# Designs tried in a protein design run: peptides against a protein of PDB entry 3MAZ. Part 108

Target 1, 99 residues: chain A of PDB entry 3MAZ
Amino acid sequence: VLNPMPACFYTVSRKEATEMLQKNPSLGNMILRPGSDSRNYSITIRQEIDIPRIKHYKVMSVGQNYTIELEKPVTLPNLFSVIDYFVKETRGNLRPFIC
Target 2, 99 residues: chain A of PDB entry 3MAZ as posed
Amino acid sequence: VLNPMPACFYTVSRKEATEMLQKNPSLGNMILRPGSDSRNYSITIRQEIDIPRIKHYKVMSVGQNYTIELEKPVTLPNLFSVIDYFVKETRGNLRPFIA

## One batch from the design tools (peptide; made by RFdiffusion4, then SolubleMPNN)

Design b2_p30_1_s2
Fold by OpenDDE base, seed 1:
Structure b2_p30_1_s2 (fold): chain B 99 residues (1-99), chain A 30 residues (1-30)
Amino acid sequence: as target 1 above (99 residues)
Amino acid sequence: EEEEEEKRKEEEEKKKLEEELKELQEELLK
């Protein structure tokens, strides 16, 4: 099976991603979507620590890798690793949105 | 205990990410 993109990737806008996460929180709370520029992406999350909070992050294509735009940027080899990073670092608080 | 130390490291990383995400979102709102 050829799986070029994570299952939580959807060709949706920032607004549409927000609506998807709000409508069906039981299906997950993290969406990968296309960025404004080709080969770049964005992550939209609805993180629930104390209260639900919508946040967006840039994932920039840099060479053969991807960099999550944070104060201390994190570079990973592929988009699957990007998703895994968000899941792992939040100890499962973030989960890919699967519909 | 090694298991306790690993758990502490995971909690620290979680807290660090949560804070980074908070700060990033605050900047994006400007």
Scores: peptide ipSAE 0.033, ipTM 0.527, DockQ to the pose 0.056
Fold by OpenDDE base, seed 5:
Structure b2_p30_1_s2 (fold): chain B 99 residues (1-99), chain A 30 residues (1-30)
Amino acid sequence: as target 1 above (99 residues)
Amino acid sequence: EEEEEEKRKEEEEKKKLEEELKELQEELLK
């Protein structure tokens, strides 16, 4: 039984995700995508603070949870929680890309 | 005594979470 994926999940490459965010910034600035490794994922963001900046983060599947690879890793129970953390911790600066 | 220990553990877990959130903010807002 498969669980639904976050609305900002797309089966795209790093390059494609970057292009999507650059072409339609009004639709959001955060994409969840398949990682280069089997059961892992990646987050691509396009933040605008001073100038637009593209960054990528690894989201590792660990047991039944997911860990955001940061200097101090954050582990969450599901991908929805991962997206929620990115949104909340940036106080809305990051928003899921919805098209 | 047991209640005080439980409250202390809860505060420690909360502090740990807040530290993780702070780190996330610092990295994501760079």
Scores: peptide ipSAE 0.042, ipTM 0.492, DockQ to the pose 0.146
Fold by OpenDDE base, seed 3:
Structure b2_p30_1_s2 (fold): chain B 99 residues (1-99), chain A 30 residues (1-30)
Amino acid sequence: as target 1 above (99 residues)
Amino acid sequence: EEEEEEKRKEEEEKKKLEEELKELQEELLK
């Protein structure tokens, strides 16, 4: 059987995800969303380091794993691990958006 | 042109995060 989706997963568009993060920053700053016509996904983040910035990352389904599309790709066993990766690697700066 | 410019900006910002993540990965491996 398949695992449930992470709590920050929403079936929303890039635009809608951006709006969600902008409207309620206190609820988190990271959303996982479906990719286009596939088993792939995208992550939208809103970081406030200097100024608020929206960024998007591709998460590709590769076999039984998921690969974050970076210059040097990062492969993880599941979507929960993908979310955890972003949280951990940013030392908590990124937090899953929960509404 | 606007779409391509936005894409380039995203890629640049993405690259910065990639570098940060790389550094953090190295720290985690210590």
Scores: peptide ipSAE 0.038, ipTM 0.542, DockQ to the pose 0.068
Fold by OpenDDE base, seed 2:
Structure b2_p30_1_s2 (fold): chain B 99 residues (1-99), chain A 30 residues (1-30)
Amino acid sequence: as target 1 above (99 residues)
Amino acid sequence: EEEEEEKRKEEEEKKKLEEELKELQEELLK
């Protein structure tokens, strides 16, 4: 099966992604979206540790890989791996938003 | 000024997440 993009990818703005996550938290809490520049992306999350908190992260295309912009950057081979990273590292706290 | 304060709070929460991920990574390596 050819799946070019993760299921939680949506062509939405930062604001729209925030609204989606707030309106339907039961569908997931993580969205992948286009970045401000071509070939780059952003992640919007609505994480609930104590209270719901919305954060945005840059995912930069570097060669054939992708780098998550953090204090200690994380480079992964594809966008599926980027999503997997957020899911696994948070032990399932973050889940892809599937509408 | 209000925009700068919001941005500061956003950076603090981003740092908190990064610290959480670091701690989780360390646990997974044990």
Scores: peptide ipSAE 0.046, ipTM 0.529, DockQ to the pose 0.066

Design b2_p30_2_s1 (from b2_p30_2, 19 letters changed)
Fold by OpenDDE base, seed 1:
Structure b2_p30_2_s1 (fold): chain B 99 residues (1-99), chain A 30 residues (1-30)
Amino acid sequence: as target 1 above (99 residues)
Amino acid sequence: EEEKEKELEKKAEEREKELEEELKRLLEEL
């Protein structure tokens, strides 16, 4: 049994996520996807402050929580909170990709 | 090709911490 996932979650590879964001920027610029070989996840973004830039961030499953791999790690209770963090901290610059 | 992509992704994920400064720059520019 799997709990509901954020709307921007897709079972796609790093490459596929990049292509999705590049082809349809009007639908959002942030995707949550499975890790390569684990229960963990990754966040892929396409930021356009100056020029389009693709970036990736690791989201590690730790117990019942999730930790965003940053210099100062951020731990949140669920994946929805992880998405909210990226949206809030960027003041809405990042938006979940809704297909 | 799919296996090749997965292998490359695993290697790339080992260096994802290097993107910390990139996120910092993103946030500072807003």
Scores: peptide ipSAE 0.067, ipTM 0.589, DockQ to the pose 0.086
Fold by OpenDDE base, seed 5:
Structure b2_p30_2_s1 (fold): chain B 99 residues (1-99), chain A 30 residues (1-30)
Amino acid sequence: as target 1 above (99 residues)
Amino acid sequence: EEEKEKELEKKAEEREKELEEELKRLLEEL
């Protein structure tokens, strides 16, 4: 099956994404969602190292690619690569939320 | 409601540091 969007993509708000991650942490800790007032996207994560921490990252559509708004921006060819980057760079600490 | 939430989201979404460094920092504090 050719999926148009990553499995962890949900058409939810910032608040809803936070609630989803809090209610079912065993299903994953990373959600991709629509960005605010734009064609861009946002990533919401919930990490539990010492205490639960919620963070949000901007994913900007730039030409045919996507740029993760980090201190040192990372540009990738598609949203699947964006999800892969978050998983790989955290050595599996971040996992797509699959419900 | 949704429009106001999106506006608050836009303002709150600030640029983050590199994921690996952020994770390392959290681990180091323990």
Scores: peptide ipSAE 0.075, ipTM 0.596, DockQ to the pose 0.079
Fold by OpenDDE base, seed 2:
Structure b2_p30_2_s1 (fold): chain B 99 residues (1-99), chain A 30 residues (1-30)
Amino acid sequence: as target 1 above (99 residues)
Amino acid sequence: EEEKEKELEKKAEEREKELEEELKRLLEEL
């Protein structure tokens, strides 16, 4: 079985991703989506530690790899690894949105 | 309207915090 994109990838806008996560929190709290300008991507998350909080992160295509735009950038070999990074760094707090 | 959304997204992303640090802060405050 070959999946070209992570299961939490959706061709939705920033606003739509936010609405999806708010409407169905039981399905997950992390969405991968197309970037605003080019062949890049963005990640939208909805944290529920105290109150619902929405955050967005840029994922830049660099050669055959991807770089998460942070103060200290993180480069990974594919989008599956990008999703895995967010899951691991939050020790399972973030879960891919599956609908 | 699509362009306005893109502009807002670009500006918002400049102010995003490190994921791990933000989670750590929230957990400490609770």
Scores: peptide ipSAE 0.066, ipTM 0.590, DockQ to the pose 0.032
Fold by OpenDDE base, seed 4:
Structure b2_p30_2_s1 (fold): chain B 99 residues (1-99), chain A 30 residues (1-30)
Amino acid sequence: as target 1 above (99 residues)
Amino acid sequence: EEEKEKELEKKAEEREKELEEELKRLLEEL
């Protein structure tokens, strides 16, 4: 199957994404969702190292690439790479939510 | 209610980059 979007992409709201991650933490702790504007997206994570922490990150479509909105922005060629970045940088602590 | 949520989400997304510091702290714990 040719998937145009990462497996952890869901057409859900910020609130719904939070609820999904809270209800089934064993399925993963990272969701990609539509942003409030057109071609942009958001990442919602729920880490549980010490205490549960819900965080959100903006992913902006810039030309043919995507930029994670951080103090020092990170630009990547596609959404799959964006997901891989979060997994890699957290040494596997973040995992795509698969249900 | 849905419209209100979208409006609030849009406003919150403007501040998402500010969460980087907390992400850094989480990464340091690994």
Scores: peptide ipSAE 0.058, ipTM 0.588, DockQ to the pose 0.085

Design b2_p30_2_s2 (from b2_p30_2, 16 letters changed)
Fold by OpenDDE base, seed 3:
Structure b2_p30_2_s2 (fold): chain B 99 residues (1-99), chain A 30 residues (1-30)
Amino acid sequence: as target 1 above (99 residues)
Amino acid sequence: EDEEEKKLEEEAEKREEELEKEKELEELLK
């Protein structure tokens, strides 16, 4: 069976993603969602180290790859790798939101 | 909210995403 999108992908707005993460923090703290353009995406996170902090990241489609818009951009082959990168680079602090 | 308010809100969100750029993910650990 094909799995075209990561489990934490939802067709929701920036506002809706924030609300989802706030209502059920035990289910995860990272959501992938559609971006402003059809082939681009955004990631919304809710980190709770000291206090809840919401951040948003752009994931731009570049050819057949995806680039995370950071100070030092990171290019990965697919959206699954993008999610994996967020998890690994934060040593598990970020976890995909599974509803 | 009405249809016009909803449309303006969605447009504003898209503009904010286009202008936003974050630091390295390692900074989240600090």
Scores: peptide ipSAE 0.159, ipTM 0.642, DockQ to the pose 0.038
Fold by OpenDDE base, seed 2:
Structure b2_p30_2_s2 (fold): chain B 99 residues (1-99), chain A 30 residues (1-30)
Amino acid sequence: as target 1 above (99 residues)
Amino acid sequence: EDEEEKKLEEEAEKREEELEKEKELEELLK
């Protein structure tokens, strides 16, 4: 059995994602969600290093790949790789929200 | 949540995400 979407994907708004992460921080701190009126996506995180911080990232569909909208864009082959990138680059500080 | 509130939230989300790109992920480690 193969999952079509990462486990941390939820059909929620920016506001709803923020609320989910705030309510249950022990379940993870990263959510993948739909972009508005497009095939694109967004990632919402709630990171706690010094204080809780909410940030949002755009994940754009480019051909058959996905590009994370950073100052230096990163292109990956699928959404699972996108999630892995966020986990790896933050050395495990970010974890998929699993409820 | 009523439909009008949802629409306004979506519009706000769209504007916010278009206005500024996030810094590199390494910034999250600081």
Scores: peptide ipSAE 0.152, ipTM 0.679, DockQ to the pose 0.038
Fold by OpenDDE base, seed 1:
Structure b2_p30_2_s2 (fold): chain B 99 residues (1-99), chain A 30 residues (1-30)
Amino acid sequence: as target 1 above (99 residues)
Amino acid sequence: EDEEEKKLEEEAEKREEELEKEKELEELLK
């Protein structure tokens, strides 16, 4: 079946996303969640290379595409591509949180 | 209390929007 949203999307708050990643790190370390704006999103990650670190990224809806708010912004056609970009650019260090 | 918790979460989201943009994802490898 074709899902409309990535599997790591959850309708959770910034705080709750952090707690989810902290409680079950074996399930993944990346969550997609709603932003404060209806059509915007945020990515919450939990890196654990040396010490646990939480970071949040803005994913802005721009026309029919999505832009990851980085120093060098990256625009992608859909949220699935956004997730793939996070995985590929971190060489698999980031993995979508699947409960 | 549920409304107070929701308000705090909304304020946190607002603060997130005010944060400086992150650098390249390659920085996460370091």
Scores: peptide ipSAE 0.162, ipTM 0.671, DockQ to the pose 0.038
Fold by OpenDDE base, seed 4:
Structure b2_p30_2_s2 (fold): chain B 99 residues (1-99), chain A 30 residues (1-30)
Amino acid sequence: as target 1 above (99 residues)
Amino acid sequence: EDEEEKKLEEEAEKREEELEKEKELEELLK
C-alpha cells in the first residue's frame, strides 16, 4: 500500500494540532499539518524532557524537495524523510502521532 | 461571531508561522 502522506499528517490547524498532542501524549508527540501557503507544511511537536514544550517548524516546498526552516536549514527529498529526520535527530524522542 | 473568531485565529496563525524560525533540532535534546 502506497501512502501519499506520512501517517502523522492531519489536516488540522496549529491550535488543533496542539490540542491533539496535549490530549493524548501517549500516541506520539509530532504532527505534520498543512502550512499557511500551498505546497508548504508545518510540524507541531510537544516535548516533555524537562517541561512540556510546544514548538512549530516550517517545512517549505523547494522545487521537488522540502526544507525544514531551522537556523541551519535541512533539505530532504520528501515528507517521509522529513519525519524520519525529526525522529532520528532527536534519537527517538519525537514520535509520529498516530491516532 | 464564531466565523469572525475563526478568521482572526487563522490570520494570527498565518502571521506566527511566517515569523517563527526554530532553533536546531539538537536543542530539543537539552
Scores: peptide ipSAE 0.160, ipTM 0.651, DockQ to the pose 0.037

Design b2_p30_2_s3 (from b2_p30_2, 18 letters changed)
Fold by OpenDDE base, seed 2:
Structure b2_p30_2_s3 (fold): chain B 99 residues (1-99), chain A 30 residues (1-30)
Amino acid sequence: as target 1 above (99 residues)
Amino acid sequence: EEEEEKKLEEKAEEREKELKKLEEELKKLE
């Protein structure tokens, strides 16, 4: 089975994504969602180090790639790579939300 | 060729440090 979008992609708003992550933290802590009025996306995470914290990252569609808006931008070939980046760079702390 | 591989490794290392800093920032903002 080949999915066109990452499993953690949901057509939800920033608020809805936050609620999803808070409601079922055992299902994952990272959601990919559509950006507003654009072909861009956003990543919403609920990271739990000391206390739960919600953060949002912009993922811009640039040419045939995607750029994560970080202090030092990261460009990747597709959205699957974007998700993989967050998982690997946090050594598994971030996991895609699968419901 | 070998230099290209080293360059990619350096970039990956830099990105890893950035995300680590991000986690530290989240911790600080409590």
Scores: peptide ipSAE 0.062, ipTM 0.518, DockQ to the pose 0.024
Fold by OpenDDE base, seed 4:
Structure b2_p30_2_s3 (fold): chain B 99 residues (1-99), chain A 30 residues (1-30)
Amino acid sequence: as target 1 above (99 residues)
Amino acid sequence: EEEEEKKLEEKAEEREKELKKLEEELKKLE
């Protein structure tokens, strides 16, 4: 089965994403969602190292690639790579929210 | 080739450090 979008992608708003992560933290702590009126996306995370912390990251569509808006931008070939990047670089701390 | 390889590796390491740093920042109390 071919999936065009990562499993943690949901067509939800920033607020809804936050609520989803807060209500079921055991299902994951990272959601990919559509950007507002654009081909861009956003990543909402809820890390719980000390206390729950919600953060949002912009994932800009650039040509055929995607750039994560960080201090030093990271460009990747597709959204699956974007999710994988967050998971790997945080050594599994961030996990895709699977509902 | 070898030079490009090490350069790409360095870039990858920097990216890894950034996300790790981000995690550490989140660990700090506001």
Scores: peptide ipSAE 0.077, ipTM 0.521, DockQ to the pose 0.024
Fold by OpenDDE base, seed 1:
Structure b2_p30_2_s3 (fold): chain B 99 residues (1-99), chain A 30 residues (1-30)
Amino acid sequence: as target 1 above (99 residues)
Amino acid sequence: EEEEEKKLEEKAEEREKELKKLEEELKKLE
């Protein structure tokens, strides 16, 4: 079936997302969540390289595209592509959180 | 059609550069 949103999308707050990732790290370490009062989104990750590090990224909806707020912004055509970028660039270190 | 082919290749290169930028940002977590 066609999914309207990535599998790691959950209607949770920043705090809840952090707790989910900390409680069940085996299920993944990346969550996509809604932005407050907007069409935008946020990505919360719990990356483990040396020690666990939690970071949040803003994903702005711009027209029909999405821009990841980085020092050097990255624009992609859809949310699925956004998730794919995070997975590929970390060579699998980041994985979508799937309950 | 040549115009479209060039456009597709250009977009591919652009996306590759964007991925590299993301990698650099994430490496700062190390």
Scores: peptide ipSAE 0.064, ipTM 0.499, DockQ to the pose 0.023
Fold by OpenDDE base, seed 5:
Structure b2_p30_2_s3 (fold): chain B 99 residues (1-99), chain A 30 residues (1-30)
Amino acid sequence: as target 1 above (99 residues)
Amino acid sequence: EEEEEKKLEEKAEEREKELKKLEEELKKLE
């Protein structure tokens, strides 16, 4: 089956995403969600290093690609690549939330 | 005994190093 969106994509708000990650940390710590009234998206993560920390990243649709809003922006061909980037760059610390 | 205590300390040091590396890897994403 070919899915158009990554498995960790949920049509939820920033608040709901935070609650999902806090409720079941064992299911993953990264969620992809719709941007506010736009064609863009957002990534919400919950990392536990010293204390639990919630962070959000903007993923902007640019042409046929997607750009992660970072100090040094990263442009990728699709949302699956965006998720893969977060997983690889953190050596697996970030994992897609699957419920 | 003493060996178990030493192993626990060694494990703690390994975890500390792992966390330090992780923080460094994630720094570029902040």
Scores: peptide ipSAE 0.039, ipTM 0.463, DockQ to the pose 0.017

Design b2_p30_2_s4 (from b2_p30_2, 15 letters changed)
Fold by OpenDDE base, seed 1:
Structure b2_p30_2_s4 (fold): chain B 99 residues (1-99), chain A 30 residues (1-30)
Amino acid sequence: as target 1 above (99 residues)
Amino acid sequence: EEKKEEELEKKAEEREEELEEEEKEEEEEE
């Protein structure tokens, strides 16, 4: 089985992603979704460190790689690595949303 | 690593769940 996209990828809008994360927080707190432009993506998260907060990140397709739009941008070779980055950098606080 | 966590939170478009703000379309920079 070839899986070209992470399991937490859903063809949903920003609003729909927010609603999904709010409705079922036990299933995970991170969604990958289509961006405004073709081949670009967005990450929507719902963290509950102190209070619940919804955050969105741009993931830009650059050549064969993907760049997370941060103050210091991070470039990774594929979308699986993007998801892994968010998990690792938050020490497991972020988990992919799995239905 | 911890410094990167802070950057992730700082550089996001953040919304508090309690605010019930209307979601805007994400703007991509070209």
Scores: peptide ipSAE 0.040, ipTM 0.606, DockQ to the pose 0.044
Fold by OpenDDE base, seed 3:
Structure b2_p30_2_s4 (fold): chain B 99 residues (1-99), chain A 30 residues (1-30)
Amino acid sequence: as target 1 above (99 residues)
Amino acid sequence: EEKKEEELEKKAEEREEELEEEEKEEEEEE
């Protein structure tokens, strides 16, 4: 099976992504969505470490790769690797939202 | 848990200015 996009990708706005994560926390806490520009994306997360917190990250298309806009930017070859990065970096605290 | 939080705190979110622009664009699309 060829999967062109991660399972947690949804064509939703920032507001809608926030509502999805708040409504069904048991399904995951990370959504990939379209960015403001056609070839860019955003990651929306909802973590409950101390209190529920919503955060958004920009994922920029750079050539054939993707760069996560962080204090120290991280460049990865595809969107699946972007999702994997967030999962690994948080040691499984972040999980892709699957509905 | 603190270790996970510290790792995330090192991550920069979208800039405030960029967030404001995105919110404005979304409002204009509605």
Scores: peptide ipSAE 0.038, ipTM 0.572, DockQ to the pose 0.104
Fold by OpenDDE base, seed 2:
Structure b2_p30_2_s4 (fold): chain B 99 residues (1-99), chain A 30 residues (1-30)
Amino acid sequence: as target 1 above (99 residues)
Amino acid sequence: EEKKEEELEKKAEEREEELEEEEKEEEEEE
């Protein structure tokens, strides 16, 4: 089954995403959500390397691709690849939140 | 890979205030 959006995408605010991750950490620790602009998105994560830490990232639409706003920006072909990037770069520490 | 993780952390800290301001604006517009 081909889904149009990643399973960890939810139409929630920054605050709501934080609450979701804190309340149910066993379901995952990464959420994709709408950004302030309709074509853009944000990633909210909750990592527990030492203590629980909440972080947020911007994902900007650039043509047909998406760019993660980092010091050295990363451009990927779709939102599934964006999620995959966060999973791979953390060696599986980050997992999509599946409600 | 560790360098990429370090970049993620650094950027998140640098943009925390900006993201909080955006959330505040969204809440005030609703």
Scores: peptide ipSAE 0.062, ipTM 0.628, DockQ to the pose 0.056
Fold by OpenDDE base, seed 5:
Structure b2_p30_2_s4 (fold): chain B 99 residues (1-99), chain A 30 residues (1-30)
Amino acid sequence: as target 1 above (99 residues)
Amino acid sequence: EEKKEEELEKKAEEREEELEEEEKEEEEEE
């Protein structure tokens, strides 16, 4: 079985994603959601380092790849790699939200 | 343990000063 989207992808709004992460932090702290445009996406995270903080990142579809809009943009071949990037760069601090 | 949370934070799309307005605008566009 080939999964077309990462397990932490949900067809929810920015607000709904925030609420999901706040209600059940034990299930993960990262959600992938559709962007306001066409083939673009957003990542919503909730980290509790000092205090709970919500942050959002744009994931832009560029050709056959995806670019995470950061100060130094990161381009990856698929959405699974995008999720992997956030997990690896934070050494597991970020985990996909699975309910 | 290095987790690079600070670096990721600096590179975040969302700015503190624009938080509520940006959330409002995005919800309106969706």
Scores: peptide ipSAE 0.073, ipTM 0.633, DockQ to the pose 0.050

Design b2_p30_3_s3
Fold by OpenDDE base, seed 1:
Structure b2_p30_3_s3 (fold): chain B 99 residues (1-99), chain A 30 residues (1-30)
Amino acid sequence: as target 1 above (99 residues)
Amino acid sequence: SEEKRKEEEEKKKEEELKKELEELQKELLE
């Protein structure tokens, strides 16, 4: 059965997401989570190429698509594509957190 | 030496990846 949400989606807060990534870095370094009070979402990542760095990206629900808030916004058809984008653009450095 | 060659190759790949990640972060900041 196909899940309606990516496997790395968790109904957690920004703080809890950060703690999850810090506690179990071997399980992945990217979490998709709900936005505060909307149909929007946020991506929390924990990079550690040199030193650990926590970053948060806004994923806005626009019509039937999703837009990642960047200098040059990237619009994708679904949340699965959003996750795929982060994985591909970082050549696999970012991996969905699977617990 | 082969060891040095491998180290340089690994360093290069790491720096390239780092650059891509920095660009992604830059896009967010700007």
Scores: peptide ipSAE 0.033, ipTM 0.496, DockQ to the pose 0.073
Fold by OpenDDE base, seed 3:
Structure b2_p30_3_s3 (fold): chain B 99 residues (1-99), chain A 30 residues (1-30)
Amino acid sequence: as target 1 above (99 residues)
Amino acid sequence: SEEKRKEEEEKKKEEELKKELEELQKELLE
């Protein structure tokens, strides 16, 4: 039995994710994607605070949890919580990309 | 005044958001 994936999850590369976010900013600015040859994932975001900026974050699978690779790592129980963290921490500035 | 108070509150919220984003963007990975 496999759990469902967040709606903003797409089996795309870093480049493809960037293009998706650039082409349709109205659909959201955050994508979850597969990590390279592993059970890990990555999050690509496109912010427009001052100018458009693309950033990528590693989400490491650790046991039954996931850790967002940050200066001060954040560990969460599932990928849905990871997405929720990015949304809440930025007070809605980041929104899952839904096409 | 009420207007000045509201402006200060909005400014504070904006600054807090900015700090949250800056902390989140400290690293550029993969």
Scores: peptide ipSAE 0.033, ipTM 0.513, DockQ to the pose 0.098; fails the geometry check
Fold by OpenDDE base, seed 5:
Structure b2_p30_3_s3 (fold): chain B 99 residues (1-99), chain A 30 residues (1-30)
Amino acid sequence: as target 1 above (99 residues)
Amino acid sequence: SEEKRKEEEEKKKEEELKKELEELQKELLE
């Protein structure tokens, strides 16, 4: 079965995403959620390298691709690739939150 | 205005978050 969205995608607000990650850190530490406007999205993470830290990143829909808003933007073909990027670049430090 | 100040504040926070991720990535790639 083809999933149109990554497993860690949830239709939640920034606040709700933060609460989800804080309540069940064992289920993962990365959530993809709808952006505040249009077809854009946001990534919320909760890392525990030194102390628990909540961070949010913007994922802009550009044509048929997506761009992660970083100092040096990263453009990828789909949201699955976006999630994969966060996992790979952090060597597994970030893992999709699977509820 | 308060709206403008809040918008700039949010933008600053986002920039800091992006920087931290980039620093983490750099550390892992080195």
Scores: peptide ipSAE 0.036, ipTM 0.477, DockQ to the pose 0.132
Fold by OpenDDE base, seed 2:
Structure b2_p30_3_s3 (fold): chain B 99 residues (1-99), chain A 30 residues (1-30)
Amino acid sequence: as target 1 above (99 residues)
Amino acid sequence: SEEKRKEEEEKKKEEELKKELEELQKELLE
């Protein structure tokens, strides 16, 4: 079985993504969604280290790769790698939202 | 007690992990 997009990808708005994560935290805390006006994407997370915190990150399509817009940008070969990056860097604290 | 000691150890580990995650995720959270 080959999926073209990560399982946590949903065609939802920033607001909808936030609501999804808030309503069902047991299903995960990270969503990949379409960018506002382009082929780019955005990631919305809801971490609960101390208190619930919502953050959004831009994932820019660059050639055949993707760059996570951070102070120190991270470029990865595909969206699956982007999701993996967030999971690994947080040692599993972030988990893809699966519903 | 031994049970209390173990509970405190787990609490300490949890706090250490929390701190580690906060530091490790600093670039992502900022």
Scores: peptide ipSAE 0.036, ipTM 0.460, DockQ to the pose 0.046

